Peptides against a protein of PDB entry 6GMG. Designs and how they scored, part 109

Target 1, 331 residues: chain A of PDB entry 6GMG
Amino acid sequence: DSDDRVTPPAEPLDRMPDPYRPSYGRAETVVNNYIRKWQQVYSHRDGRKQQMTEEQREWLSYGCVGVTWVNSGQYPTNRLAFASFDEDRFKNELKNGRPRSGETRAEFEGRVAKESFDEEKGFQRAREVASVMNRALENAHDESAYLDNLKKELANGNDALRNEDARSPFYSALRNTPSFKERNGGNHDPSRMKAVIYSKHFWSGQDRSSSADKRKYGDPDAFRPAPGTGLVDMSRDRNIPRSPTSPGEGFVNFDYGWFGAQTEADADKTVWTHGNHYHAPNGSLGAMHVYESKFRNWSEGYSDFDRGAYVITFIPKSWNTAPDKVKQGWP

## One batch from the design tools (peptide)

Design b1_p30_1_s1 (made by RFdiffusion4, then SolubleMPNN; from b1_p30_1, 19 letters changed)
Fold by OpenDDE base, seed 5:
Structure b1_p30_1_s1 (fold): chain B 331 residues (1-331), chain A 30 residues (1-30)
Amino acid sequence: as target 1 above (331 residues)
Amino acid sequence: GSRSPITAEQAALIQKYNDEAKKLAELKAL
């Protein structure tokens, strides 16, 4: 229930942020102060700072998803998602591993499946694909040219994505991006767009027709990446949280982290921006806080989730919401 | 122009979440 959500007030364009504070190895600040930072660092359109609009402030106010929303310019659709799963590790651990004390078979299988995902490799796959897409976008002035370039790039790299259907989220992602069609965005010119990355954490056991054990402890077979491509079918992600295992236990349905288009080669040094909850300064939750985490802190996730996906979308190159370098905190 | 607002369904799916509370709880459980 987000009925007590409030849109943060406007911040003067020239107001500098207050210093961030350390929190669990990451930088933390209140949402209003993040707006100040955003205006100084990320707000630029065609090289000019912009005040965060009321609409953008409203999007931001939705919490973890709000950070990704305001920076990507659209509510996350999560269609073009990547992950890495070690099938050999999974099979080996199921065969040779043992449940922990008090752990049921279903708990064991769910845990082993979770541990068989490699967040770093999943992230690297998304970065690789984003790089290919960015090369394909370069000098492409219509969608047909972009798609042709993309196919050529994939063929040159012998990438399994070359075999995807033309209607696949992989090929349709650009055309389905609202900012691509906007006059002040891409204006239907692929060369004006760039690929960006965000991450979603969610629960695997969302199928209501499955066993209660899968809903409580995870579905080991759900949301695995396709071999060769790394694509995750997200069609079954309905934002259903983990089922309680005990009375009074409750889980959150998702978390979102914004990466953008950082060029830092060391994954561990990349910065992920996310929020704690919707902005409710007069409610029980209080004001929204924004976190800037290193990859290790982000990728660790929470017990609420057993899946992580790295999603590619697009933004106009004229936006500065996805700069090459992101500095953690302020100053 | 103003983009279409999120649907009521989308809004309802944005659950209460406190990152610090979850982190703290998990740290205590270790």
Scores: peptide ipSAE 0.028, ipTM 0.654, DockQ to the pose 0.053; fails the geometry check
Fold by OpenDDE base, seed 2:
Structure b1_p30_1_s1 (fold): chain B 331 residues (1-331), chain A 30 residues (1-30)
Amino acid sequence: as target 1 above (331 residues)
Amino acid sequence: GSRSPITAEQAALIQKYNDEAKKLAELKAL
């Protein structure tokens, strides 16, 4: 029954979390305990702890997307997405590679395409761009100043993003961020905002007009980053899951992981926060669990997905949902 | 990568809620 989702109850502001459980290199806890941690660590607005509001708890209850939602302050739009794709590897493997035993041609092509994405380089690109944006935000007190700074930074770095249209998600991302316009947020002052990153895993074979094979095994040509910029056109992502390849098989439509604005230079040491499913403590799915994973564990993903994108959005600097250091688990 | 441990029915339920969340968020943003 579609009515099994429950909003987690409020947790007292001063309630400390219980220890997280280690699980396959991840730290795991139930959603209620994550709320406790969140209130102690991430809830701060202007340096003051806040109880997670009912609205925020409701957002969180939606599972993996809920973790990103509550920390970013908005439902993920995924407009400013980055990835890295090795075209040479892809072409070479298609030309010289062979399907595995029992692997169809379509399955082979889908796999080769998936393997041609470099998650680490994709993440690094997003971090690079976020850094440029953060420099552009600094001391910019209106959007025009921000955009001018951004263009200058891009020009100095000879970055292909400088050639993007003014209406592109790249240049419009800040103005399209609700918290930027909020009085208690950015208040239309770019210098009060910072760039943050989350990741989305999803399926490439979402085109209903395409072959069944693409829906089952992936579309090798879908959701590739543009050369030079690394931008992924996410407009065709409609949250359509992978098609079953066998009876009884089912796939999830997406996964979201929250990174924020960690300053750890080693990608492998970065922490990604994500949820398993919506909170249904009285339903078949059970209570929602929150995972804090290292990059390797996050980027590995699931067979449900053959694409990973790293998305930039913005939050007010007064929020502590994206601290420079994130500790895995508790304590 | 690991296979999803959830059934097709469970996946469908998750999808439904996520879609509803998106709609709700869009409505609130207006």
Scores: peptide ipSAE 0.026, ipTM 0.675, DockQ to the pose 0.636; fails the geometry check
Fold by OpenDDE base, seed 4:
Structure b1_p30_1_s1 (fold): chain B 331 residues (1-331), chain A 30 residues (1-30)
Amino acid sequence: as target 1 above (331 residues)
Amino acid sequence: GSRSPITAEQAALIQKYNDEAKKLAELKAL
């Protein structure tokens, strides 16, 4: 098949990347060159750079999810997701706003809902929670100690997350992280782990029992964050793409962007790493490209999506896939 | 920035491999 996915070949460990090219405010490169950069910058385990394994190269080759997959060490589960939604803005715009010329009521409502999400506030909420988690992890040598610390931190901050069920993804996220249990990872020691963030873009109108209009233009009520916590119930995300609105039109089911654990306080200066599509150098789609985007470029998303979630997971502190600082491009 | 609309065929191809990735991950988790 001319469109078959190919796993990129191994790159020599000491091979330096070629310069990235600018692309609409982003830094762009082909996947093979990203592997070179990754080996120089992000591959370190216990301070030693590593060649990207065949398995990691395979994960990476799957496209937009691949960057998050290789850097987090697991396929995204998206269970601990955050967003920010302005209910007052939404209600006000629905009441006082009007559809644009040629815009249907359903299209208007879907657009207004999309615009009522604040990507920056959603990201900030995830960062806030990740910081709380990191404090809880720091001196915890077993899961019980971590959970106790977490509850104390939440209580001190009067955070609504303190009221979550013990089985909530919020409390179970660490336990359910494969690298936490690995001998060369966390080895069941929370203090060896750190919280990291990635983002998922997806479509709200995924309910097959809903109207065709919701599938085409979005479901205004779907995937809203819970008040106080900011948690998004992702259980209904089945990776169903937006329905076509015209013949020949198609949409992708999701996009993923990797942030990690950058310490840059200015959200607009943070770097998000993401891929375009699966690697098919001999196929119609061509080679996979990797982008390093500023937050503005990432958070804008595409028309394929009307939701953005910021997800927390964990990686071992010994990994350098989530450094404090990420430099855009090369050199 | 925004991307130009893709064709249904292109979307289907991307979707195919997105789904495959999930399946692969599920298999590895077993």
Scores: peptide ipSAE 0.222, ipTM 0.820, DockQ to the pose 0.781
Fold by OpenDDE base, seed 1:
Formats: C-alpha cells, structure tokens, sequence
Structure b1_p30_1_s1 (fold): chain B 331 residues (1-331), chain A 30 residues (1-30)
C-alpha cells in the first residue's frame, strides 16, 4: 500500500497567506496556506519568526492531531484531561425518558450519556485549572516552588484537585513536558512555561470485552469525569473507533482541536484550530485542510465521537503558538 | 453540522495514519 501521506513542502518565511474560505461557520484553508499563516503568526520563538521545520511539517501532515502536535511541540499524551458530566440529568433521562422510534435501548443509553456531557462547562473547568496553574508558574523558579504554589492556590479556592496524589498527572504534568526541560524552552524553570489547552474527541465504547452494543452505541459509564475535580481517566483511550452499525460505515478514531491560551472570556468567541485528515494530495482523501472553528462548531463534534475532553499541557512562554488573541481566518 | 458518514475504507486509512503518528512520536521520544 503506497504511503499516500506526504509532508507539505517548505513555505518561504515571508510568504503571506491566501485568504481563508468560509465553511459552515468555520474558516478553512489548505495545509500549505496554514503553514504560511503559522509562520506569520504562530512561529515566533523569543519574538522572532521561524520557518516551519521539516519535522514540524511532518507532524502537521498527520491531520487533526498534527495541528495540536506542531503547536504544543509534542504528540498529545492526554494525561491531564477534563470534562463535565451532569449525573442528575443522565439519571433522570434514563428513568423518565424514552427511546426514539426505532432506537434500541443501547442506542438510547449511549445518546443520553453523550448528551449529559456539557462541553462548555468542561472547557470552562480546563480554563479554570489552567489559570490556577499559570498563577502557580508565574514566580516559581523550580518545580518544588511550582508545586507548593499550586497546592496553595487550590487550597485557597477549595478545589478538590488539592486532594490528588503527588503522582497524579495533575502534579506530574509539568515535569513530564519535554519543552520544560529543554534549554531553549523552560530550562527547568516553571516561570518560563504556561499552561495551554487542546481538546480531543473520541469514542467511549473502546472496551473489546464489552458488549457489541457498547462498541456500536457508546459505553454510558466510560470516560466520565471524577466528581469535584473534573478529571477524566484517559488510560483506557486506545484510539479505537466506533464500531460500524451498518455495512460500509466507518468512523475515525479521534479528532483534536487546538485552543492554546486565548484570553477571550466568552467561550463562543474562542477559536479552535483543527485538521480534517492526513495530507494526501495525490491520494483519495486529497490535500489536508485546516479549519479554524468557533467553539460551537468545534464542540458539536461528529457522530464518530461521544466524548470530548479538554486537555492541559505546557509550552514555553517564548513560543507564540498560543497567543492571547487568535483571529479566525486570513486576513 | 455533523460530518457526513465516511466509508470504512476511508476511516481505516485515517486511523492507520493516526496510529502511525503515535508510533512515530513514541520512537522520537526514545
């Protein structure tokens, strides 16, 4: 099978992007043009524009995950993930609701579970935590100071995360970030780092030992956030797609959207950057396209997925891949 | 809006490269 994936060619550093096209409330462009925008807007290291390297272009070429990969500087590990789930709504709907015409019980339960997640509250929780982390980072010059600050901030806010184990992804996330340890990155100085957010959409019914119905219609009990903290255990996410419900049907295993560190308080005005698929200009799927979506467009997701998580990671403050303001499209 | 359903073949191809991305990342981290 010919490797249809192609690494996009280098773009001159001074090349300006072509205008993006509107697409269902999103701004859309081909990957090559996104590289041009990226170089103009997001490429800065210590205030200096950089040409996207071959390695970065290779990462980007993998599609939706590639956008998050190139902007975060690492492949998504998804260890520090947040969501919001309305348990009361879920229980009430299961008890008092009814399957739609032609809907099986398993379909009904899966749908009700999906609908019981609140994407906006999940996103807000991640932003809240990222803000706490950023405060903890601000004046911390070693990891110990960061952790102490973090605990103090959590205690002050009476946040349930204060009860997490020291080995929790919550507390270990910074130390496990490669760019934190890099000389030109954090250089082991927390105050040089900032928290950033991306989102992952995925399927709940990934357990091969579970019923076929759960694999087809979702596992209502899987990937729920822990009460109080909002943390989602992502350890069982193995990038397994939804099982087909009809012949010829197929689903993608995940989608990733990059938010970064936008300061816009209104969730509906935030911009999420994501890709459609790997870059295959000579293949059946065609060239990769990059989308800049508003939160509403991003959070809606696809039928491929019944879970959304908002993940925190870290990047050096010297990077401009997560600016406070993101403009949708070009110009 | 919701994406139109893709074919099993298309999904398999996308998944393949998604998985390869992970493998590549793991190899580079070593």
Amino acid sequence: as target 1 above (331 residues)
Amino acid sequence: GSRSPITAEQAALIQKYNDEAKKLAELKAL
Scores: peptide ipSAE 0.263, ipTM 0.837, DockQ to the pose 0.758

Design b1_p30_1_s2 (made by RFdiffusion4, then SolubleMPNN; from b1_p30_1, 18 letters changed)
Fold by OpenDDE base, seed 3:
Structure b1_p30_1_s2 (fold): chain B 331 residues (1-331), chain A 30 residues (1-30)
Amino acid sequence: as target 1 above (331 residues)
Amino acid sequence: GSRKPITAEEAALIQKYGDEAAQKAAELAQ
């Protein structure tokens, strides 16, 4: 079928990318050209460029999730997610605000809840935690040492995460990372791993037992971060899209953006890499495109989504999929 | 930039392959 997913062909290792197209503050390119860039910039294992494997190209071809999948080396589990929610703003806006002309009460509440999430603070929290984890990893040669270091770091910072259960995704995240156990990855040595960040956009109104209004306009109470820790319980995220509000309207389930381990202190200058849809060069959707967006462009999201989470995972330090500096576009 | 409106049919296709990706990943993890 013409709408079938197609795995992009292999690109020669030495093929340079074509220039990216500027689009609304983003840099955009077709997936094949991103593969070229990836091979030149991000493919390095132990300092050596690698051709993107067929498996990696297949993962990439699945669209927005594919970018994060290829760069993290695993399908996103979304277990260690952070956000920031301004409860006072939410309460005040509900109390003092009014629905816009033609806006239903449910639509108003959903919008106010969406606007009460602070994407910058959520991102900052994830970066803070990733930094703590990286310090804990640095001199730890076994998981026990890592966990001990992590607890010490959290105690020193008086971080509420120190009170998390040992079975929490926070403490189990490293051991549950496949690349940590791989011989050519971490080889069970935490000091060979580093924390990285990606983001997921999704819909709050996923409860099938909830009102139709919540499914259409959002659930104001869903997927809020825990106070103090910033942790979001993602267990109820089942990739259920927003319900249509009008006939013929369709929404997608999620969007993923890859940040990695950039050291840029200004959040607004950070680069987020993401895809539009699965690769269908002969189908109605067309070829997959990859975007490199600034934080503002990424965090704005789409009407399909009313939640953004910033997720921590781990990759081997020998991989260059999460460099300290990411350049937008090409060259 | 504003995302172009996606039709219900297009959304269904995107969702289908999203689900397929998750299934494939689950198979690789066993």
Scores: peptide ipSAE 0.603, ipTM 0.928, DockQ to the pose 0.805
Fold by OpenDDE base, seed 2:
Structure b1_p30_1_s2 (fold): chain B 331 residues (1-331), chain A 30 residues (1-30)
Amino acid sequence: as target 1 above (331 residues)
Amino acid sequence: GSRKPITAEEAALIQKYGDEAAQKAAELAQ
């Protein structure tokens, strides 16, 4: 048996998916079947179905990043990330709370910090910003017009993002999006682009110079959103996993969930698409599986992670990888 | 949330290809 990554084979363009199976409140299927669904539902460019290319299948096969990679059209840069952190809750719990039985101080602090993040508010902030961006993109035919619109929208909403530097990921995100510059993408026309959202789960305790406790139980001070803007400095995220707390234990470095541009107002009803691991059908990990989870299932995350960021990027409106409505499973 | 613990070996494999993905992406961006 080989543990090597395998690129899933091509699926015929007209092949219908097999039914997804329920899995803990989410719909689940093997990667090949997701490719079938993707071709039927998400592959459309200018309204025309596309077979998932070998390159796209290769990207997808990398697992937990692959779904976001394929659907966004680029490897996640994670530069425009949002979260919500309740500082008052954090301080209060640290002051008045107590470690659980057998819980170390570091473990307690890490847990309290994790619990002080509000995933729903973080997601809502990202959606709010994406909406502002989408309004700014509308009828903007060059980047200058987009930026002017964006500033006006932010001023109108009295949003703290208006104070960001011009080189901030917030303002530079569009110009740094490859598909914006592509002839068959945005073609340098902002009005041909739309903001989309994905989420990354990762570990806070990534500083190798920090204490072992922080690497094991989290760094309570790391990756907090800036007040007012909700922006998270992701520069310190180097895909370093949580340190094992027990012999033989292992943690993965990240998980990615694709939301896109769903219009469902109820966060709890939104669908998040994500993969488990790289495709290793002949290896110990087995075939890659793709999940379509409700927000509660996605935002719950895993013990591997103590941070969740909601990231904005852009795709061409001609792509159907981020439809207004996402249906969970198949059919 | 929590998941079933994975082995160090499994984690290493996943990490390896996570890193490889990032590397591939960097190459594509050049």
Scores: peptide ipSAE 0.610, ipTM 0.930, DockQ to the pose 0.714
Fold by OpenDDE base, seed 5:
Structure b1_p30_1_s2 (fold): chain B 331 residues (1-331), chain A 30 residues (1-30)
Amino acid sequence: as target 1 above (331 residues)
Amino acid sequence: GSRKPITAEEAALIQKYGDEAAQKAAELAQ
């Protein structure tokens, strides 16, 4: 059987999804059925339902990145990323804790570092920043107005982001968004855009010059958020997977989850949409499946990853890929 | 959520297309 990626066929615009329901916080469906749902719920541009284009179906078919790609309208750049790390917890656990039975020192340190990240606080920080950005966007009709509004909002909140360099990903994110410049998108008008959030899971031990232990068990010092801002330097994320600890073990490079712009105040009730792998209906991996997971299901991640970042990007307000409310399953 | 352990071969396939996605995106950005 061919393990080649296949682009899912087009679905009729009026085709309703087959029903599926959440189980233990996660709803699951095959990619073609998600396309049907997407066309009914998320495809709208300027209030008009759209068929998912061949290009969009192709992007989607790449699996775990595909859902975020289709819904954000661009391949994830991951430049404006947030996390929360409890330095005191980390230091305390290293000092007072000990390796588990059979756990190496490097494995212990990697685990303690992983556990010192607070996914909920990281997500909350991203939401906070997205809200500030949305306020700055609301009445800004050029980039200069947006940046001025943003600085004012940050100053009013005494936010450390106000001290970021003008060329930082924080201030450059909007101008670097393709849909902002598109005629049918933002058309260079910030007030036509909104901030949205997705998450990336990845491995910390990506430095090839580092010890084998860091590549296997994580680099405790890598990809920590900056104090005060919560910004994570993602420049060293090269999509390098975790190194195997035993023969035959394999890890994947990343996972992406789409949140968008949900208004649900309870983080635990938010829905994250993500894919398992590329679409291989004739291969060993099988058809791509799309998951709609509650936050706890998403944030738990996999052993493949020891970092979670919450990334802000922008989409046109005319797109319905990031509605205020997301429901799991169908109907 | 419980993910079934994947083999090295499966991981390699997934990685291959992850890399391909990035390459395709880079081409589109040109």
Scores: peptide ipSAE 0.607, ipTM 0.930, DockQ to the pose 0.839; fails the geometry check
Fold by OpenDDE base, seed 1:
Structure b1_p30_1_s2 (fold): chain B 331 residues (1-331), chain A 30 residues (1-30)
Amino acid sequence: as target 1 above (331 residues)
Amino acid sequence: GSRKPITAEEAALIQKYGDEAAQKAAELAQ
């Protein structure tokens, strides 16, 4: 049996999805069935359904990153990332807390750091920023106008992002988006673009020069958001997985979840779309599955990861990969 | 929900294709 990645076959444009399987607040389906749903719901360009191209099916087949890749139109660069970290909680727990029975000091510190991240506040910050960016985009017909609008919006809100350098990922993100420059995309017109959000889960202990304990249990100081802005420096994220703590244990290096531009005000009701692994229908891992999870299910993550970031990128408004409302599962 | 534990071999396979995806994307961006 080949463990090789397989690109799912094309699905007829008019083929309706089979019902998704509900599981503990998630809806699950095989990748081919997600393609069917995607074509019915998310494929629209200028209001017209599109068949998922071979290239898009190939991207999708790479697993957890594939959903975000297909829906954003580009491989995640993770440059404009947000999180929320409770420094007071962290300091207090380190000072007053104690390691659990059998827990090492390093394990305790790593756990406390992980628990000091507030996923809901991180997500909310990203949504807040995306909203500001969308207002700045709406009436801007060139990048200069967009940047001016953005600065004005930030000044009005007294947002610390107004102090970011012009070369910062915050201000450069739009110009660095391929679809912004595409003739059939933004065509260099900011008003044709909208901000969208995805999330990445990853491991903090990626520094190979650090202690083995940090690689096994996390680096409490790594990938913290900057105060005021909430920006996370993702430059040191090299997709290095957690180090095993026992023989035979294995961890994956990342997970990606697609949110898009949902307008649901209640974070707990938002839907996150993600995949389990690359498509290997004839291999040991089996076919790729796609999940549509509620925020609670997504934000919980896995033991493989101790960091979550909420990333902003841009897509053309003509795409329907980030609708205002996402329905979980099928029908 | 909790994910079922995966073996080191399974994790290695998943990681391999994660890395491959990144490489492919880098090639497309050139």
Scores: peptide ipSAE 0.603, ipTM 0.927, DockQ to the pose 0.812

